# Designs tried in a protein design run: peptides against a protein of PDB entry 8HF1. Part 19

Target 1, 320 residues: chain A of PDB entry 8HF1
Amino acid sequence: NVMLYATKPTEVMVSFPHQEQVLTVTRLISAEIEKFYVSLDLMNIGVQPIRRSKSLQCLRDPSKKSFVKQLFNDFLYQMKEYGIYAASIAIISLIVEFDIKRRQAETLSVKLMHRTALTLCEKIRHLLVQKLQDMTYDDDDDNVNTEEVIMNFSTPKVQRFLMSLKVSFADKDPKDICCLVFVERRYTCKCIYGLLLNYIQSTPELRNVLTPQFMVGRNNISPDFESVLERKWQKSAIQQFRDGNANLMICSSVLEEGIDVQACNHVFILDPVKTFNMYVQSKGRARTTEAKFVLFTADKEREKTIQQIYQYRKAHNDIA

## One batch from the design tools (peptide; made by RFdiffusion4, then SolubleMPNN)

Design b1_p9_7_s1 (from b1_p9_7, 5 letters changed)
Fold by OpenDDE base, seed 5:
Structure b1_p9_7_s1 (fold): chain B 320 residues (1-320), chain A 9 residues (1-9)
Amino acid sequence: as target 1 above (320 residues)
Amino acid sequence: SSFQVFSLE
């Protein structure tokens, strides 16, 4: 029970300006997705065989129109919260998922639905990559993965996070680093992982210092090929972090499922802390003598966030 | 650029 450990990490808050980067490209992408939703609602996909799985959790039929809309809504959230560079990584995950579902489609109508979604994802990818290339003189796809491009096309929150990593870990021994990064959404884990791989590769001071991994929460969905791959990836990622082959782990609510992660010296909370349990569980992983617990907040929400953290701290001390 | 880092005492 993580609640019983009186951990006293150094608690740090990093503020960032609330910039609504209203780029023309983000408006175009949002409008194309909205037009696609209108066309999707008009598609006749037929009556799908209701797999009567007895568990109430089967509400997410991956072949339904609602699931396609959920993936695009999650993408729109990533683009808004993390920026265009993060969105260029997030769209690749949608392309992979729709291609798998297109191949697994039991009917021609479902196959065509996933093909139409895939065509939209390729158009979105092209619009994002073209916008990243506006800062590069060379048409080479590798030139979009520079520290400068990553920073300029990231939100202020992501900029402050990346700079906090650089300041905290530049030229350190990788053995002295055990870092957790908490995010709210499952898809954010993969997106921030891909962003960090490119950022570490473009930043000499972090090359061979940080080795990231990510954990994705168990989909309680049927043992489909995706769920087998995700379970294998999750087991491998946890083992690499336990063996010290990875020293930075990006995770969501997976730690609530009783996965024992090592005592960490750094814990970053990239997204807002919404629950007391999330606060106690994440803080309870910062167990070393010099452990740091780092929160990110918008300047407009700073006072509200501070008050909420003090309430959680008080409630934790009253139970301990 | 110095981040405004606040220690939560």
Scores: peptide ipSAE 0.323, ipTM 0.887, DockQ to the pose 0.551
Fold by OpenDDE base, seed 2:
Structure b1_p9_7_s1 (fold): chain B 320 residues (1-320), chain A 9 residues (1-9)
Amino acid sequence: as target 1 above (320 residues)
Amino acid sequence: SSFQVFSLE
């Protein structure tokens, strides 16, 4: 039980400026998704065949359209919260998902729906990549994966997160690092993982120092095959982190389900702490000597965040 | 660039 450990990690808050990236490309992408939703609502996909498997019936999104909208809404969230660079990675996850769904489609109408969604994702990907290339002066170097491009096309929150990683881990021994990064959403794990891979590769001081992995919660909506693959992948990712083959784990709320990971010396909370349980459980992973628990807050929300953390501390001390 | 880090003591 994580609550029983009176771990006193050093709690650190990193502030970031509240800057809305008002980019024309983000507005264009949002407008294209909205137009797509209108078209999607007009699509007749017919009655879905009720699959005979009794146990899985209740967990499947009864509306394949709702799932499509959920993925694009999650993408819009990633773009807003993490920036264009993270969005360029997040869109790949949608492309993969819609291609799988297109191939698994039982009807031509459903196949067409997923194809249309996929076509929109490819358009969005092109718009994002083109915008990332606008900063590359060399027409020949298609490498949008530089430290500079990553930083410039990330939100202030992500910039401060990356800077915090660089300051915390530059030229350190990989064995001395056990880092958790908590994010709220499943798709955030994937896009932040991809972002970190590219950032670490482009940052010499972190190259061969940080080996990231990610872990997402079970998707109850996934087909049985996808759920089996995800379960296998999650087990492998956890094992790599336990074995020290990965020293940074990105996770979405999954540690609530009793995933036992080793004591960590760094815990980063990239997204707002919404619950007392999340605070206690995430903080309770920072157990080593000199462990750091790092929060991120917008400057405008700093006071509110501080008060919330003090309330959680008080509540935790009253229970301990 | 330096960023502001606050201890939550």
Scores: peptide ipSAE 0.218, ipTM 0.856, DockQ to the pose 0.564
Fold by OpenDDE base, seed 4:
Structure b1_p9_7_s1 (fold): chain B 320 residues (1-320), chain A 9 residues (1-9)
Amino acid sequence: as target 1 above (320 residues)
Amino acid sequence: SSFQVFSLE
């Protein structure tokens, strides 16, 4: 057996400063969400009939309150991990979700719950956009989507990621690029996709070079009409990436779900590598001769991260 | 702005 020594990708680590920039706006938003959770717990939405659909082993919280809390918790995570700019995009996804659920509500109490959540999202969006506008000197430049605004309102991790993209891909032929970006959470895919669209559009060196797409995991596909649209969109996105119409794909754990993605020349791991499987599967997509596998770490966690990667390398070599 | 890039050998 000729072990095809698959050309091991060049593994690169990018460090970023640990900035606990606790902005006043992030504290205000967190406090508003906490107040909303108290109000949500007091809401009587009635007993929803437990539709025992056998296939969704996810205990549909008959109250749907847990799902509302999950979306806001995912938003809070995105705001913390990616910054205010990313949060301004993430909140739009919540607005869309709660508006759909408000329309689909079978009861007035559930409709009111989703309406209250939607009103909070609109307030949060306003607070975020107002903070993004603080950098625009001219009241007339409503364009919060500049490279400067994106960079200044992104976390150091996201800043280093965007800089790494610019350095790696500035003025390159789009055909020479096959890039994967791995994130931990499903909802982060949409958020980082929106951020990248705006960043690429604001960055002349990337505008005609990078065409992003995203894929979200299948695990939480509600049987609702939205899930059918999302499944169609995922199929379209992966096909565009296979056909070379998109050259950057943002993925979560989707590769574990049996989505066959082509071999890539760049793999970015934006979030911490928490599992051996994530390491092997993501690294296993960087298969070209000059493939790069790029990790991001806080300076404070650098040594621990390096040790963990060496342990994963050892374990991978012992299985191969 | 320079960022630190480390090769993992």
Scores: peptide ipSAE 0.333, ipTM 0.892, DockQ to the pose 0.591
Fold by OpenDDE base, seed 3:
Structure b1_p9_7_s1 (fold): chain B 320 residues (1-320), chain A 9 residues (1-9)
Amino acid sequence: as target 1 above (320 residues)
Amino acid sequence: SSFQVFSLE
């Protein structure tokens, strides 16, 4: 009985300092969103028609107000967890979403609500871009996408992630790279993708080495709410990664849905491993002989994170 | 590299 010892990936933990970037701009943006929530609660948008999904389970379509609040809460999370540079990319996604919803609005009151949200997003975008420009002597918009600006306006977690990518992949053959990056939230995938595009373009050692893509998990929201565009994007991104036209894939917790992603040599977990399933599924993608499984932890949470990973390892060995 | 890397053996 040759026990084929499944080649266990090398598990690596990278620590980062718990420095909350307490910037005045971050506080100002948070206060503007809170003021907007007070105004939003006072808005009369009328009775919203319950869209019957074809699935007999009346998943109550989240109220149009609750969806607006969700997008801004997700934005605030991106700004806190990934920094101001990532927030400048995230806000563009909100602008696009609110403009679509404004155009699709069936009532003047709903149209006005989305218009007010859009105006706030444009103000937030201006405040973020202005803050990124404070580090650049030149007023040229193109100068905010430098390696230095990206690094300085990213959280310590994102800084260590970018440094780990540079150390791992600088001047390597693109064909030898199959990298997964796991994030917790679907909106983080697009935000980190945009950040990585700009970082790779600004970093000569990575420009011809890394070709990123992103995939978003199928929302537990009915497949009817996935835009035809999102489904086409996901299918195209997965195919490009399978064909080797992309060698780095940013994923939310998508692996739960049986997406056949190739065996990878690098797996990065950018966000905390909150579940045993996330640990097993993400680690289970690092299947090559030299595969690396890289975790990120705050210095203050290091001991707790190590203990949690050992508990997951024990539980996995007891089932295997 | 100025960051702490730990092997989880």
Scores: peptide ipSAE 0.205, ipTM 0.852, DockQ to the pose 0.558

Design b1_p9_7_s2 (from b1_p9_7, 3 letters changed)
Fold by OpenDDE base, seed 1:
Structure b1_p9_7_s2 (fold): chain B 320 residues (1-320), chain A 9 residues (1-9)
Amino acid sequence: as target 1 above (320 residues)
Amino acid sequence: SSFEEFELE
């Protein structure tokens, strides 16, 4: 019995200032979404037939209004937690989804609802892009995808995450890197992936070092709604990460679904660890001898976060 | 710019 002493990863905490983004643009966007919700509640879209799919969690809102509100609430969360730059990427995912839903609409009223949502997304996108351009002094370089713009329009949490990546991986051999980034929500994977692609491309020390991918967990709601494209993407992303063609993987809850990801030398937890299982599963991927497990905390939540991690460590040691 | 990084003992 070779007790594989799972080498305990070094647990690192990165502190960041608690800054509520008090930007006029974020308040304007929030107010426009709230105004849209009032209008959405007044829309008569008829009762859609509840197709009894056998899966309990088909909360098919018979109106499909709850799905629209969910996507905008998810966007508001991205804007608050990750900043305006991340929000400019997140809004594109909403545009794509509402355009698909608009094309798939069985009724004129549902088609109009998704069109109205899409129009709001385009307005939000314009407001975000305009605000990103306000920092580009030179009218000629439409490139809002600079390191400076990304850093300035990201939350302190995301700023510290990007700084931690730069310090950890600048000028390293890409073969020596196996990095996981855990986020709470599936849509955050795509948003942070887009942000990282632009950041890596704008950062010379990382361009040939980090190759990111993302993986979203299976949609528990309907395995049938995972587009054949999403399943192909997941399989391709996993395979690229296994083959070493990608060395950074952004994940949400993927470990619960039995996706076997290789042992990693770096694990970043970008969002708060809410459960013991998330702590054990994510930490359990940092298995190399020099593995790091990196947590992020606001200064105000530092003591509470440390106490929670020590409780999880104790509970893990009592079971092991 | 320095950030505060510390090991959890």
Scores: peptide ipSAE 0.526, ipTM 0.926, DockQ to the pose 0.587
Fold by OpenDDE base, seed 4:
Structure b1_p9_7_s2 (fold): chain B 320 residues (1-320), chain A 9 residues (1-9)
Amino acid sequence: as target 1 above (320 residues)
Amino acid sequence: SSFEEFELE
């Protein structure tokens, strides 16, 4: 019996201080979204006819108000978990999505709803950009994309993630890098992708080293057109990663759905490991001899996180 | 700025 010593990746924990950066701008944005929800609940958008081609979720919410609230709730989550800089990128994704929904609106009332949401997103974008500019002397939008601005307006978790990337990959050969970054939410993939593009461009040691891509899960809520674009993007991104044209892939639970991704030498888990399946599937991608599996924890949750990882290790060893 | 990184044994 050749014990296939499955080359277990080195499991690394990175701690970060639990700082609730309660910025005044974050409170203002949250209050504007709450006011918008009150207004949204009062909007009469009528009962949309159940068209057979709409997903089961679109059948349950004929008003599409729940989808609008979901996008803003995901934005609020990203602002809290990743910081103001990440939020400035996340809001652009909402702007794009609400503009598409506004154009696709079959009724004037639904068109007005998406227009109102879009107007709020533009207001939020201006508040975020203005806050990022507090560290810049020049009113130029390009000046908000510096390493310093990205770091200062990111949460401690994101700061430690960016520092860990810099330490791990500074001045390395891009061919020697095969990195996965796991996040919980599909919208976080786009947000962290945009953040990484700007960070890599602002960091000389990474500019010619890291080429990021992202993959998003199937959106059962998206119209068929958005689902086709997302599938095309996902296929293209995976192919670029397989061909070595990208060496860092940001992904969510999509890998649990049987997307074949190559063996990697680095796996970062940016969000908490909530399930045994996520632990096994993500760790199972770190397959090289010197593979690293990097976890992030708040200092206050360190012991609990370590205990949970040891429980997952034990459960994995009992099945293997 | 330093960060605390440790191997899980």
Scores: peptide ipSAE 0.524, ipTM 0.926, DockQ to the pose 0.591
Fold by OpenDDE base, seed 3:
Structure b1_p9_7_s2 (fold): chain B 320 residues (1-320), chain A 9 residues (1-9)
Amino acid sequence: as target 1 above (320 residues)
Amino acid sequence: SSFEEFELE
């Protein structure tokens, strides 16, 4: 009986300080969104036809107000978890979405609702960009995408993630790199992708080494509502990663959907591992010789996180 | 490296 010792990846934990640096700008933005929610609740947009999607009984809120609130709540989460720099990228995605929804609005009331949301996003973008520029002596928009600005306006978690990438991949051969970055939320994939593009471009040791891509999991929302563009983009992103044209893939819970991703030598878990399945599936992608599985934890949650990972490791060894 | 990194034994 040759017990095929499945080469277990090295499990590494990176700690980060719990800095509740509540910047004045983040409080202002949160207060503006809360004021907008009060105004949104008072808006009469009429009864919208309930499009029953045939497959999933997800009662789409016919008012479309819940979707607007969801996008702003996801933005607030990204600003809190990843920082102001990540938020400046995340807000652009909201601007694009609300502009599309404004143009596609079937009624004047719905058009006005999306216009008001868009105006708030433009104000938020201005406040974020202005805060990023406070570190740059020059008013030139191009100067906000430096390594220094990215690091200073990122949360301690994101700072440690970027430092860990730089240490792991500086001056390596791009062909020897197959990296996955797991995040919890769908919208975080695009936000962290934009942050990594700017960070890699501003970091000489990584510029010719890392080529990032992202993959958004198929929404459990019916495949009929995935835009043709999103489906084309997902197929292209996966193919680029398979062909080695991209060597770093940012993904959410995509592995649950049976996406055949290659065996990787690095797997980063940027967000907390909340489930045993997430642990097994993500760790199961670190299959090469000397593969690393890297976790991030706040110092305050270190002991609890370690205990949870040991419980998952034990449970995995009992099943495997 | 200026950050705490450790292997989970």
Scores: peptide ipSAE 0.522, ipTM 0.924, DockQ to the pose 0.560
Fold by OpenDDE base, seed 2:
Structure b1_p9_7_s2 (fold): chain B 320 residues (1-320), chain A 9 residues (1-9)
Amino acid sequence: as target 1 above (320 residues)
Amino acid sequence: SSFEEFELE
């Protein structure tokens, strides 16, 4: 029962400037994806045999094309919400997924579709990496994974998140840290995880202080695509966090599945709180003494966000 | 660089 014990976390709001960083590269990438969608719609992949596996009533995405579009739409979202550095990590996940799908393709037409998607991802990756390298004056240091590159190519929200982590955890004992980071989307967990690994490695004050893990909720849409490996990995990540071998966990819908994670001293909500249930459940994990519940808002949305949080507080107090 | 952080009272 999440509701019982007494220490209300300190609720903290971090503001960030609403800067639409319109990079030419993001426009080019978006245009290439739109061109790809037009080509994808023209592809004849044939009628896919509905393998009725009896057990899981989960509507297999009847269109292998819609799944391809979903992955690119999720990528475009990540690029917009987290920046081009995060997008450079996110695109690798698409490359891996489309390579798996290409190898698992039952028909030549489906294989070619996934190959075309993969080729686009490789082009996007090149455009992103090239843009990250444009700020590294030293041609010799191919290392786009510096604190400076990460910060400069992240959205203001992500910049403030990283700064908040640095201020909160610099030179602390790793044992005193139990941090949750909530994100809305499954794919964002892995993207932000990769970003955090690189940021922590590039930030001396956080090296050996923060050990991140990520956990994605079960995909209700396609449990058949949850590899036995992904389930094992999720179980391992939870166990590492429970054992204190990881002290920062990135989560999407984990709380809805009743996954018992430890009482945390820090809870970051990186994406907007859309529901009262998300507010209560995420806040309910910040239970230690002096626990912080950190929210992010654009300056333009500050008042609206504060009002929404006060409404959720009121509703929570009326039920408690 | 400083960022604006405030407690929600």
Scores: peptide ipSAE 0.526, ipTM 0.925, DockQ to the pose 0.575

Design b1_p9_7_s3 (from b1_p9_7 with E1M T7V)
Fold by OpenDDE base, seed 3:
Structure b1_p9_7_s3 (fold): chain B 320 residues (1-320), chain A 9 residues (1-9)
Amino acid sequence: as target 1 above (320 residues)
Amino acid sequence: MEFEEFVLE
């Protein structure tokens, strides 16, 4: 009887200070988005034709207004949870999306709505970039993508995550690294990917060590709305990670969808573990003999988070 | 900057 001792990963917790970085720029951006919502509610865009999806019942195509509000609400979440630097990357994704929607607009009223949203995103981008430049004392080097700027304009959670990556992977062989980073929201995957690209490029100890990719979960609500580009990107990203051409994968709820990724030696949970399934699935990817499972918690929530993880660990041991 | 890291026993 070879008891397959399932090698349990080492569970590590990293604490971070609860700093509400209430920057004047974040208040200004929030106020501009709120003013835009008032204006958006007054816009007459007409009755939208219900797209008949062939297969499943009338999921009302989310009103074109509700989709615009969702993107800005997701942006506000990224700015609050990850900081101004992450927000400067997140806003580019909104600019691209609203420009596509503006070009695809079937009516002048819808075209104008997306144009107004795009103009707001451009204003927000300028406010963010200007704030990032305020720390570069040297007028000549417009490079806001330094390790220092990234660290100073990131939340304490993101700062601790980047420090933990640097300590874990500095000057290691890329072949010995198989890392997963779990985030809650789909848009966070792309935002943290862009942040990591710039951080790795600016950090000599990581530049030739970490090659990041990202994967967003399939839109279970409407697979028909996954762009051909998103599906191609997901397939390419998974293949690069399987082939060892990428050694760090940022993902959301991808594991719930049965995506077969290799056994990893590092698993980072950047956002709070909200469900038992998320705990089991993410921890279950840390399968190597020396695997680490790293959690992040605010100091104020430390005790509550520890108790929740012990409850999940107990429940997992009772099922396994 | 030092950060607090601890193993969950």
Scores: peptide ipSAE 0.519, ipTM 0.923, DockQ to the pose 0.578
Fold by OpenDDE base, seed 5:
Structure b1_p9_7_s3 (fold): chain B 320 residues (1-320), chain A 9 residues (1-9)
Amino acid sequence: as target 1 above (320 residues)
Amino acid sequence: MEFEEFVLE
């Protein structure tokens, strides 16, 4: 039980400006998704055979359209919260998912629905890549993965996170690093992982210092949707982090599922701490001597966030 | 680019 350990990491807060990056490209993408939703609502996908899978929730005709809308809503959230660069990585995950669903489609109407979603994802990918290339003189896709492009097309939150990583780990021994990064949403783990791979590769001071991995909690609602590849990846990633072959792990609410990760010297909370349990569990992983627990807050929410953390500290001390 | 980092005492 992580609650029983009196860990006293240094708690650090990093503030970032609440900038709504109003890019023309983000408005265009949002408008294209809204137009797609109108077209999707008009699509007749017919009555789907109720597969008697034990997971009651995914089986109705509205569920297939709802799932498509959920993936695009999750993409829009990532684009807003993490920026255009993160969105260019996130869209690839949608392309992969819709291609799998298109190939697995039992009906021509469902196959067509997923094909239309793929066409939209490809259009969005081109719009994002074109916008990243506006800062590069060369039309080469590899030229968009520079430190400068990543920083300029990331939200202030992500910029401060990347800067905090660079300051914390530049030219350090990889063996002295055991870092956790907590995010709220499962799909964000893979998006931030892809962003970090490119950032580390483009940053000489980090290239041989940080080796990132990500873990996604088990989807208890539908283990059938977890690809065999994702399950293999999760097991391999956890093992690499345990063996010290990876020294930075990106996690969602995975700690609630009883995944035991080693004691870490750095814990970053990229998204807001919403619960006392999340605070105690994540902080409880910062167990080494001189461990740091780093929180990110918008300037507008700074005071509220500080007060919430002090309430959680008090509540933790009253139970300990 | 500078960022504000502070210890929560």
Scores: peptide ipSAE 0.521, ipTM 0.924, DockQ to the pose 0.584
Fold by OpenDDE base, seed 1:
Structure b1_p9_7_s3 (fold): chain B 320 residues (1-320), chain A 9 residues (1-9)
Amino acid sequence: as target 1 above (320 residues)
Amino acid sequence: MEFEEFVLE
């Protein structure tokens, strides 16, 4: 029971300015997605045969339209919460998913729907990449994956997260590092993983220090929808982290179901702590004597966030 | 770029 471990990690709060990214490109992308939703609602794709499993009903919108909207809503969330650099990585995951769904389409109408979504994703990708290139002064350096570009096109939250990683781990022995990064959403794990790979590769002090991996929790969807590839990836990622071949693991909050992750010395909570269980479970992974538990808060929400954490601490101490 | 980090007492 993770609740019974009386580990008292040092709890650290990092503040960041609440800055809404007022980029014209983000407004254009949002407006294109909204127009696409109107067109998607008008698409007649027919009634899909409901396979009788009651547990799968929530994901089988008989139209498969809800799944398309969910992916774009997750993308919009990532663009808002993490910035346009993270969005440029997130959109690639949508492209891959819609191409798979397009190939698996049983009907011409469903195939056309996924093709239209894919065309929009390619347009969004071009808009994002073009905006990232606007900061590269040299027309010849197609490399948008610099520390400067990553920092300038990330939200203040992500900027502070990257700075906190650099300060914590610069020139450290990779064997002494066991780091978890918790995010709220499944798709954020892969997005932040891609961002961290590029940031670490562009940052000399981290290049040979941090080896990231990501783990996506099991979908509440039947194990039949986890691709054999996703299950193999999860097992490989866990094994690499256990063997010390990876020392930073990005996880969604769905570590609830029995992933035996080793004791860590650093735990970062990149997204707001929404539940007592998430607080206890994530904090319960910081098990070393010198373990750090790092939280991020907007300056405007600092007092509210601190009060919430103290309430969770009190509730945890009353049960322990 | 400066960032504010503080320990929660």
Scores: peptide ipSAE 0.518, ipTM 0.924, DockQ to the pose 0.602
Fold by OpenDDE base, seed 4:
Structure b1_p9_7_s3 (fold): chain B 320 residues (1-320), chain A 9 residues (1-9)
Amino acid sequence: as target 1 above (320 residues)
Amino acid sequence: MEFEEFVLE
């Protein structure tokens, strides 16, 4: 039980206002995706030959329609949970994914399905970028990647996360920083990574301080090629983080799969802690004497979240 | 923008 002698990290909670940013653009995008689902359900893509590729999911959805819906549902989740700015990055990941799948399509019908999905993603991208540009008074500064634009088009949770990073790491030595950021979903890792790259680049106090990287779990849905690329990326990302070439790592529940990440001095839990295992594993990475474990909660859920954390603490102490 | 951070004792 190495956990018994681990210095207990300081557990910190950051509250944020529950603001549903009901943007008209968000409603338009959601409506376009719903229209696309209706069209997708009407598409006859035939029974795809069950290639005996080891993905159990090819057995469940021979049409690959459920995967297309999953990507758009994950996008809608990211747009809701992280905001319009994060959505503008998330949509690029969908474009890349659907373009790969379009190129890998063995049938004209599947190729057309992915092409239609790409066309929708490009439309969504334009709607998002246009909305980000609405704050740039100067038509000449096409740079939607400013600290101000990122903050204004992020959810209160993401705003507090970015503020917490700035306060925690402004003008610090990069060598003194070992930070983990936990998120629930795989696609959120890439989205928050892209957001952080732009935020850090636009924030002078962080530009030479934070070097982010991300890890995504094995996608059992991805073709063998994507799974190889993802595995290569994971190995490279972990190695960069071990070598100190990256000092902030964004990760999902992938750390549960036995990815050996070093002990960190900061752990941020950007998404709600849904399980005891997630709590113990994430907290168990904050192992330095001055380690900080930061949780985010909506003001309305504050009491419930605190009680849940105390229950997890109690359960952890009863096992230790 | 108010930043509320508190330690969980």
Scores: peptide ipSAE 0.517, ipTM 0.922, DockQ to the pose 0.671

